# Peptides against a protein of PDB entry 3JWR: the designs that were tried, part 313

Target 1, 323 residues: chain A of PDB entry 3JWR
Amino acid sequence: TRELQSLAAAVVPSAQTLKITDFSFSDFELSDLETALCTIRMFTDLNLVQNFQMKHEVLCRWILSVKKNYRKNVAYHNWRHAFNTAQCMFAALKAGKIQNKLTDLEILALLIAALSHDLDHRGVNNSYIQRSEHPLAQLYCHSIMEHHHFDQCLMILNSPGNQILSGLSIEEYKTTLKIIKQAILATDLALYIKRRGEFFELIRKNQFNLEDPHQKELFLAMLMTACDLSAITKPWPIQQRIAELVATEFFDQGDRERKELNIEPTDLMNREKKNKIPSMQVGFIDAICLQLYEALTHVSEDCFPLLDGCRKNRQKWQALAEQ
Target 2, 298 residues: chain A of PDB entry 3JWR as posed
Amino acid sequence: TRELQSLAAAVVPSAQTLKITDFSFSDFELSDLETALCTIRMFTDLNLVQNFQMKHEVLCRWILSVKKNYRKNVAYHNWRHAFNTAQCMFAALKAGKIQNKLTDLEILALLIAALSHDLDHRGVNNSYIQRSEHPLAQLYCHSIMEHHHFDQCLMILNSPGNQILSGLSIEEYKTTLKIIKQAILATDLALYIKRRGEFFELIRKNQFNLEDPHQKELFLAMLMTACDLSAITKPWPIQQRIAELVATEFWEQGDQVGFIDFVCTQLYEALTHVSEDCFPLLDGCRKNRQKWQALAEQ

## One batch from the design tools (peptide; made by RFdiffusion4, then SolubleMPNN)

Design b2_p24_8_s2 (from b2_p24_8, 21 letters changed)
Fold by OpenDDE base, seed 4:
Structure b2_p24_8_s2 (fold): chain B 323 residues (1-323), chain A 24 residues (1-24)
Amino acid sequence: as target 1 above (323 residues)
Amino acid sequence: DAAAALARRLEALRRQAEREFYSL
């Protein structure tokens, strides 16, 4: 395609030029082509292209295929969300120095998972999918969408001309797919809530050890969530803009819940409760985000900008909630 | 105890988040 030719022929700017090592990064000013260039740079600077012998054209095609399999009519859970999740992962690996704590296969899996974790997202949550009796709800009882996202990821990875993992051994391929699956499934916030207590206790007791395979898996799950939720850490103008996108998508779901299911939406998805957004954001930060970024910062102090951003945004949302 | 009050608040917020935010 013309898009593939343009991407494959383009000079890829440095990570410094693209600012993709910055926790404060915003994609708002970037074209779709530039987001793809950023993604190539992430793979290159993580040594994934070299270590796994990726063909440049295959990587370009894969990136474009992933991007194409996000829906354009979804306000938040689109390519830009996946791209921002991957950028936060890249920043956490590089600037946050987490790269040195992980294997190349884990890094490969996390980057693929971050880009793929919401593939074919429909702008509705698992609860809506279940209550609407969607065909996907018959395939999976829990984490319905996350299983679907992984299925889409696997489909793309196995598609002709998109096989970025073709340089891996069979064992490396299996390991990578296992980690990708675990990482995508970990983005179900319900699973995060169930598992986070174990992680926080290990940190609190100073018993956290990445050499333990179970603790490694737990850490990768927590890191995925930290990147997926990273919008809450962004500079205030960026945070506000993303919160508007999230609210738009949630209100669209709430409107559908009323119309299609005859259900009163929760305050989070209720357009009539727009005035509660600031207080809900404070609640979300306190209940979900702060302790995660505190724990992540304990694993790597260089991740502090995520915690600091979250704290600053809490203050901003609290001030709005008091008006 | 301020710490116990904070813990109870955080637990209440957690339970709220489990109801409202688990589906993000």
Scores: peptide ipSAE 0.025, ipTM 0.543, DockQ to the pose 0.101
Fold by OpenDDE base, seed 5:
Structure b2_p24_8_s2 (fold): chain B 323 residues (1-323), chain A 24 residues (1-24)
Amino acid sequence: as target 1 above (323 residues)
Amino acid sequence: DAAAALARRLEALRRQAEREFYSL
């Protein structure tokens, strides 16, 4: 395609020029082509292209295929969300110095998973999929959308001309796919809530050890969630704009719940409860976000900007909730 | 007593928020 030719021929700017090592990064100013260039830079600077013998054209095609399989009519869960998740992963690996704690296969899997974790998202949550009796709800009992996202990821990875994993051994390929699946499934916030207590207890007891395979898997899951939720850590003007996109998507679901399912939506999905957004954001930060970024900062102190951003945004939302 | 009551209220609010946000 013309888009592939343009991307494959383009000079890829440095990570410094693209500011993709910054936790404060915003994609709002970037074109779709520039987001693809940023993604190439992430793979290159993590040594993934060299270590796994990726062909440049194949990587370019894969990135464009991933981008194409996000819906344009979804307010938040689109390519830009996946791209920002991957950028936060890249920043956590580089600026947060987590790269030195992981294997090349784990890094490869996390970057692919971050870009792929919401593929073909429909702008509705697992609860809506279940209540609407969607065909996907018959295939999977739990983490319905996350299983679908992984299936879409696997489909793209196996598509002709998109096989970025073709340079891996059979064992490396199997390991990578296992980690990708675990990482995508970890973005189900219900699984995060179920597992986070074990992670926080290991940190609190100073018993956390990345050389333990179970604790490594647990850490990768927590790191995925930390990157997926990273919008809450962004500078306030960026955070507010993202919160408006999230609210738009949730209200669109709530409107569909009223119309299609004849149910009253929860306050989070209810357009008539827009005035509750600031207090709900404070509740979300306290219940879900703060302990995660505290624990991540304990694993690597260089991740502190994520925690600091989350704390600052909590204060801003609290001030709005008091008005 | 008041501190323990506040702690229980905060824990209840946290659990409520967890139930509201688990599907995000």
Scores: peptide ipSAE 0.028, ipTM 0.519, DockQ to the pose 0.119
Fold by OpenDDE base, seed 1:
Structure b2_p24_8_s2 (fold): chain B 323 residues (1-323), chain A 24 residues (1-24)
Amino acid sequence: as target 1 above (323 residues)
Amino acid sequence: DAAAALARRLEALRRQAEREFYSL
C-alpha cells in the first residue's frame, strides 16, 4: 500500500528526538505516520529487530496491520491508547531500567502485547459484552475482550507478510506467545485486582525475586497494568484530555446501556454524573493506581516519575472534587 | 475502637471502589 511504502522508506528519528523515553510523553501532536515511526524506534532501540532478525518491511507491515485493527470510532480504546501503552512500556524498560531485569523474549512479548492488548476494542467493557449476550461471551467466561484481543494479535502475527516472529526458534516462538497471552490477559483489571495482593505482599516482605518463574509472570502482569493505566501519571494537561476521552467512551457505553439493555448506567458511565468525575478519579487513583506505582518504584526506583505523576494528578483531582 | 472502625470503613470504601472500577 502507499502507506506501507511511505513508512518503509521514511527515516526513523532517534528515541531522543521522538522523546519516547520520557514518562511525560504525549502523542497528541503526532501524525499516524509519526506514531508508526516511534513504534519502529521502540523495536530497534530494544534490540528486537537485530536479535530476532526482523525484516524492516515485515515490521512496518505488522505495525500498520495492528493500527488498522483498532477502531477509529472508539473514543479512547483505539490505536493511540495502544501506542501510548507501548510508549510507557518502552520508557519503563529504558528510563525505568527494567530492560536489564528481563530477557529479550520477555521484552519482545511485552512490546507486542502492549501494542496489541486492545485490538478490535468496541468501546464497551466485558460487563456490557456479557449482558448483551454477544457471541464472544459464549466463547469465554472471563476476560472476554482480552481473549479476543489475543486472538486478534495471533491472527495478525500469522498473517502473510506480518510474521515478525519468523526469526524465532519453535521454542522461542512458543515462549513468546505464552508471555503475550499472559500479558494481554493481565490487562483485565479484574485479574489485576485478584493478583495484585500477592505482588504487594512479596514487595512488603522483601521476598520479591524475579528469578522465580511465578513471580516473574506476576511482575510482567503488574508492569502491563502499570503501562495500560499510565494516562493517570501524565502531566496534568495531558491527564485531563485523556480523562475526557475515557469519559466520552464510558458515557457512550452508558447511553447504549440505557437504549439497548434498558439498564441505568453506573455513575462512571452516566453522562448525567459528569460532575462526579473528579471524585471518581480520586477513588480510582486510591483504589487501583497508587499501590501499583509504589510497588513498581520499589522494584525500580527509576520508575518514580510514574508514581510522582499519579500523586500530582490525585492532588489536582482532589482540588476539583472540593469545588 | 474508633481507629479500627475507620480502617474498616476505608477498606469497605476501597472494595466498593474496586468493584466500580472493574468496568475499566
Scores: peptide ipSAE 0.033, ipTM 0.552, DockQ to the pose 0.105
Fold by OpenDDE base, seed 2:
Structure b2_p24_8_s2 (fold): chain B 323 residues (1-323), chain A 24 residues (1-24)
Amino acid sequence: as target 1 above (323 residues)
Amino acid sequence: DAAAALARRLEALRRQAEREFYSL
């Protein structure tokens, strides 16, 4: 395609020029081509292209295939969300110095997972999929969408001309796919809530050890969630704009719940309750985000900008909730 | 006593918010 030819022939700017090492990064000013260039730079600067012998054209095709398999009519869970999740992962690995704690296979898996974790997202949550008796709800009992996202990821990775993992040994390939699956499934916030207590207790007791395979898996899951939720850490103008996209998608679901299911939506998904957004954002930060970024900052102090951003946005949302 | 009561209230609000965001 012309798009592939343009991407493959383009000079890829440095990570410094693209500012993709910054926790304060915004994609708002970037074209779709520039987001693809940023993605190439992430793979290159993490040494993934070199270490796994990726062909440049195959990587370009894979990135464009991933981008194409996000829906354009979904307000938040689209390519830009996946791209921002991957950028936060890149910043946490580089600026947050987490790269030094992980293997090249773990880094490869996390970057692929971050880009792929919401593939073919429909702008509705697992509860809606289950209540609407969607065909996907017959395939999977739990984490319905996350299983579908992984299936889409696997389909793309195995598609002709998209096989970015072709340079791996059979054992490396199996290991990478296992980590990708675990990382994508970990983005189910229900699983995060179930597992986070173990992680926080290990940190609190000073018993956290990345050499333990179970604790490594737990850490990778927490890191995925930290990147997936990273919009809450962004500078206030960026946070406000992303919160509007999230609210739009949730209200669209709530409107469908009324129309298609004859159900009164929760306050979070109720367009008539938009005045509760500031207080709900404070509740979300306190219930879900703060302890995660505190624990992540304990593992790597260079991740502090994520925690600081989350605290600053809590103050901003609290001030709006008091008006 | 007042600090312990506030802590319990904040914990209850946290648990409520966890239930609200559980299906995100």
Scores: peptide ipSAE 0.018, ipTM 0.461, DockQ to the pose 0.114

Design b2_p24_8_s3 (from b2_p24_8, 21 letters changed)
Fold by OpenDDE base, seed 1:
Structure b2_p24_8_s3 (fold): chain B 323 residues (1-323), chain A 24 residues (1-24)
Amino acid sequence: as target 1 above (323 residues)
Amino acid sequence: DAAAALAARLAELRRLAEREFYSL
C-alpha cells in the first residue's frame, strides 16, 4: 500500500527527537505516520530489531496492521491509546531503567502486548459484552475482551508479511507468546485487583525478587497495568483531554445500555452525572493507581515521574471536586 | 493536499533526525 511504502522509506528520527523517552509524552500533535515512526524507534532502541532479526518491511507492515485493527469510531480505546501504552512501556524500560531487569524476550513480549492489548476494542467493557449476550461471552467466562485482544494479536502475528517473530527459535516463540498472552490478560482491571495485593505485600516485606518466575510474571502484569493507566500520570492539560475521551466512550456505552439493554448506567457511564467525574477520578486514583505507581517506583526509583504525575493530577481533580 | 502535507512533515522529521543520531 501507499502507506506501507511511505513508512518503509521514511527516515526514523531518534528517540530524543521524538521525545518517546519522556513520561510526559503526548501524541496529540502527531500524525498516524509519526506514531508509526515512533513505534519503529521503540523496537530499534530496545534492540529488538537487531536481536530478533526483524525485516524492516515486515515490522512496518505489522505496525500498520496493528493500527488498522483498532476501530476509528471508538473515542478512547483506539490506536492512540495502544500507542500511548507502548510509549509508556518504552519510557519505563528506558528512562525508568526497567530494561535492565528484564530479558530481551520479556521486553519483546511487553512491547507487542502494549501495542496489541486492546485490538478490535468496541468501546464497551466486559460487563456490557456479558449483558448483551455477545458471541464472545460464550467463548470466555472472564476477561472476555482481553482474550479477544490476544486472539487478534495472534492472528496478526501469523498473517503473511506480518511475522515479526519469524527470527525466533521455536522455544523463544512459545515463551514470547506466553508472555504476550499473560500481559494482555493482565490489562483486565479485575485481574489487577485480584493480584495486586500479593505484589504490594512482597514490596512491603522487602521480599520482592525478579529471579523468582512467579514474581517475574506478577511484575510484568503490574507493569502492563501501570502503562495502560498511564494517562492518569500525564501533565494536567493532557490528563484532562484524555479524561474527556474516556468519558465520551463511557457515556456512549451508557447511552447504549439505556437503549439496547434497558438499564440505568452506573455513574461512571452516565452522561447525566458528568459533574461527578472529578470525584470519581480522585476515587480511581486512590483505589487503583497510587499504590501501583508507589510499588513500581520502589522497584525502580527512575519511575518516580509516573507517581509524581499521578499525585499532581489527584490534587487537580480534588480541587475540581470541591467546586 | 494531504500528500504534500505528509511529504513536508517527513522532510521536517528527516531534518530533525539528521541533526541527531538515527538508525534503522
Scores: peptide ipSAE 0.017, ipTM 0.476, DockQ to the pose 0.013
Fold by OpenDDE base, seed 2:
Structure b2_p24_8_s3 (fold): chain B 323 residues (1-323), chain A 24 residues (1-24)
Amino acid sequence: as target 1 above (323 residues)
Amino acid sequence: DAAAALAARLAELRRLAEREFYSL
């Protein structure tokens, strides 16, 4: 395609020029082509292209295929969300110095997972899919959408001309797919809530050890969630704009719940309760986000900007809730 | 092959999903 030719021939700017190592990064000013260029730079600067012998054209095609398999009519869970999740992962690996704690296969898997974790998202949660008796709800009992996202990821990775993993051995390929699956499934917030207590207790007791395979898997899951939720850590103007996109998508679901399922939506998805957004954001930060970024900062102190951003945004949301 | 079978299954699931969610 003309898009592939343009991307493959383009000069890829440095990570410094693109500011993709910054935790304060915003994609709002970037074109779709520039987001693809940023993604190429992430793979290159993590040494993934060299270490796994990726062909440049195949990587370009894969990126465009991933981007194409996000829906344009979804307010938040679109390509820009996946791209921002991957950028936060890149910043955590580089600026947060987590790269030194992980294997090349783990880094490869995390970056693919971050870009792929919401593929073909429909702007509705697992509860809606289950209650609407959607065909996907018959295939999977738990983490319905996350299983679908992984299936979409696997489909793209195996599609002609998109096989970025063709340079891996059979064992490396199996290991990478296992980690990708675990990482995508970990983005189910319900699984995060179930597993986070074990992670926080290991950190609290100073017993956390990345050489333990179970604790490594647990850490990768927590890191994926930290990147997926990273909008809450952004500078206030960016956080406000993303919060509006999230609210738009949730209200669209709530409107569909009322119309199609004849149920009253929860406050989070109820357009009539828009005035509760600030207090709900404070509650979300306290219940879900703060302890995660505190624990991540304990693993790597260079991740502190994520925690600091989360704390600053809590104060801003609290001030709006008191108004 | 297993990849083609998976792609076909996913395409069918996608069509079914689009029909239910975008029938508005």
Scores: peptide ipSAE 0.008, ipTM 0.386, DockQ to the pose 0.023
Fold by OpenDDE base, seed 5:
Structure b2_p24_8_s3 (fold): chain B 323 residues (1-323), chain A 24 residues (1-24)
Amino acid sequence: as target 1 above (323 residues)
Amino acid sequence: DAAAALAARLAELRRLAEREFYSL
């Protein structure tokens, strides 16, 4: 395609120029092509292209294929969300100095997973999928959409001309896919809630050890969630705009719940409860986000900007909730 | 006290989050 030709021929700017190492990064000013260029830079600067012998054209095609398999009519869970998740992963690996704590296969898997973790997201949560009796809900009992996202990821990875993992040995390939699957499934926030206590307790007791395979897996899951939720850490103007996108998608679901399922949506999904957004954001930060970024900062102090951003946004949302 | 009230509120928020935020 012309898009592939343009991307493959383009000079890829440095990570510094693209500001993709910054936790404060925003994609709002970027074209789709520029987001693809940023993605190439992430793979390159993590040494993934070289270490796994990726062909440039294949990587470009894969990126475009991933982007194509996000829906444009979804307000938040689109390519830009996946891209921002991957950018936060990149920033956490580089600026957050987590890169040196992980293997190349883990880094490869995390970056692929971050980009792929919401593939073909429909702008509705697992609860809606289940309650609407969607065919996917018959295939999977838990983490319905996350299983679907992984299936889409696997489909793309195995598609002709998209095989960015072709340079891996069979064992490396299997390992990478295992980690990708675990990482994508870990983005089910229900699983995060179930597992986070173990992670926080290990941190609290000073027993956290990345050399333990189980703790490594747990950490990768927590890191994925931290990147997936990273919109809450962004500078306030960015946070507000992203929160509006999230609210738009949630309200669209609520409208569908009312229309298609004849149910009254929860406050989170209820357009008529827009005035509750600030207080709901405070609740979300307190219930889900703060402890995660505190624990991540304990693992690597250079991740503090995520925690600081989350705290600052809590104050901003609290001030709005008091008006 | 304020600490106990905060702890109780956080516990309630966690319960609500399990229901409302489990699939973002």
Scores: peptide ipSAE 0.031, ipTM 0.613, DockQ to the pose 0.109
Fold by OpenDDE base, seed 4:
Structure b2_p24_8_s3 (fold): chain B 323 residues (1-323), chain A 24 residues (1-24)
Amino acid sequence: as target 1 above (323 residues)
Amino acid sequence: DAAAALAARLAELRRLAEREFYSL
C-alpha cells in the first residue's frame, strides 16, 4: 500500500527528536504516520530490531496492521491510547531504567503487548459486553475483552508479511507469546485489583526480587497497568484532554446502557453526572493509581515522574472538586 | 502492626475500586 511504502521509505527521527523518552510526551500533534515512526524508533532503540533480526518492511507492515485493527470511532480506546501506552513503556524502560532489569524477550513482549493490548476495542467495558450477551461473552467468562485483544494480537503476528517474531527460536517465540498474553490479560483492572496487594506487600517488606519468576511476572503485570493508566500522570493540560476522551467514551457506554439494557449507568458512565468527574478522578487516583506509581518508583526511582505527575493531577482534580 | 494497617488500607482501597471503577 501507499501507506506502507511511505512509512518504509521514511527516515526515522531520533528518540530525542521525537521526545519519546519523556514521561510528559503527548501525541496530540502527531500524525498517524509520525506515531508509526515513533513506534519504529521504540523497537530500534530497544535493540529489538537488531537482536531479533526484524526486517524493516515487516515491522512497518506489522505496525500499520496493529493500527488498522483499532477502531476510529472509539473516543479513547483507539490506536492513540495503545501508542501512548507503548510510549510510556518505552519511557519507563529507557528513562525509568527498567530496561536493565528485564530480558530482551520480556522487553519485546511488553512493547508488543502495549501496542496490542486493546486491539479491536469497542468502546465498552467487560461488564457491558457480558450484560449485553455479546458473542464475545460466550467465548470467555472473565477478562472477555483482554482475551479478544490477545486473539487479535496473535492473528496479526501470524499474518503473512507481519511476522515480526520470525527471527526467534521456537522456545523464544513460545516465551514471548506467553509474556504477551499475560501482559494483555493484566490490563484488566479487575485482575490488577486482585494481584496488586501482593506486589505492594513485597515492596513494603523489602522482599521484592525480580530474580524470582513469580515476582517477575507480577512486576510485568504491574508495569503494564502503570503504562495503561499513564494518562493520569501526564501534565495537567494533557491530562484534562485525555480525561475528556475517557469521559466521552464512558458516557457513550452509559447512553447505550440506558437504551439497550434499560439500566441506570454508574456515575462514571452517567452523562448526567459529569459534574462529579473531578471527585471521581480523585477517587480513581486514590483507589487505583497512587500506590501503583509509588511501588513502581520503589522498584526504579527514575520512574518518579509518573508518581509526581499523578500527585500533581490529584491536586488539580481535588481543586476542581471543591469548586 | 504496620503490616495489618497496610492490609486494612489495601482492603479498603480494593472495595472502593471494585465499587466505583471497572475500567479506564
Scores: peptide ipSAE 0.030, ipTM 0.591, DockQ to the pose 0.074

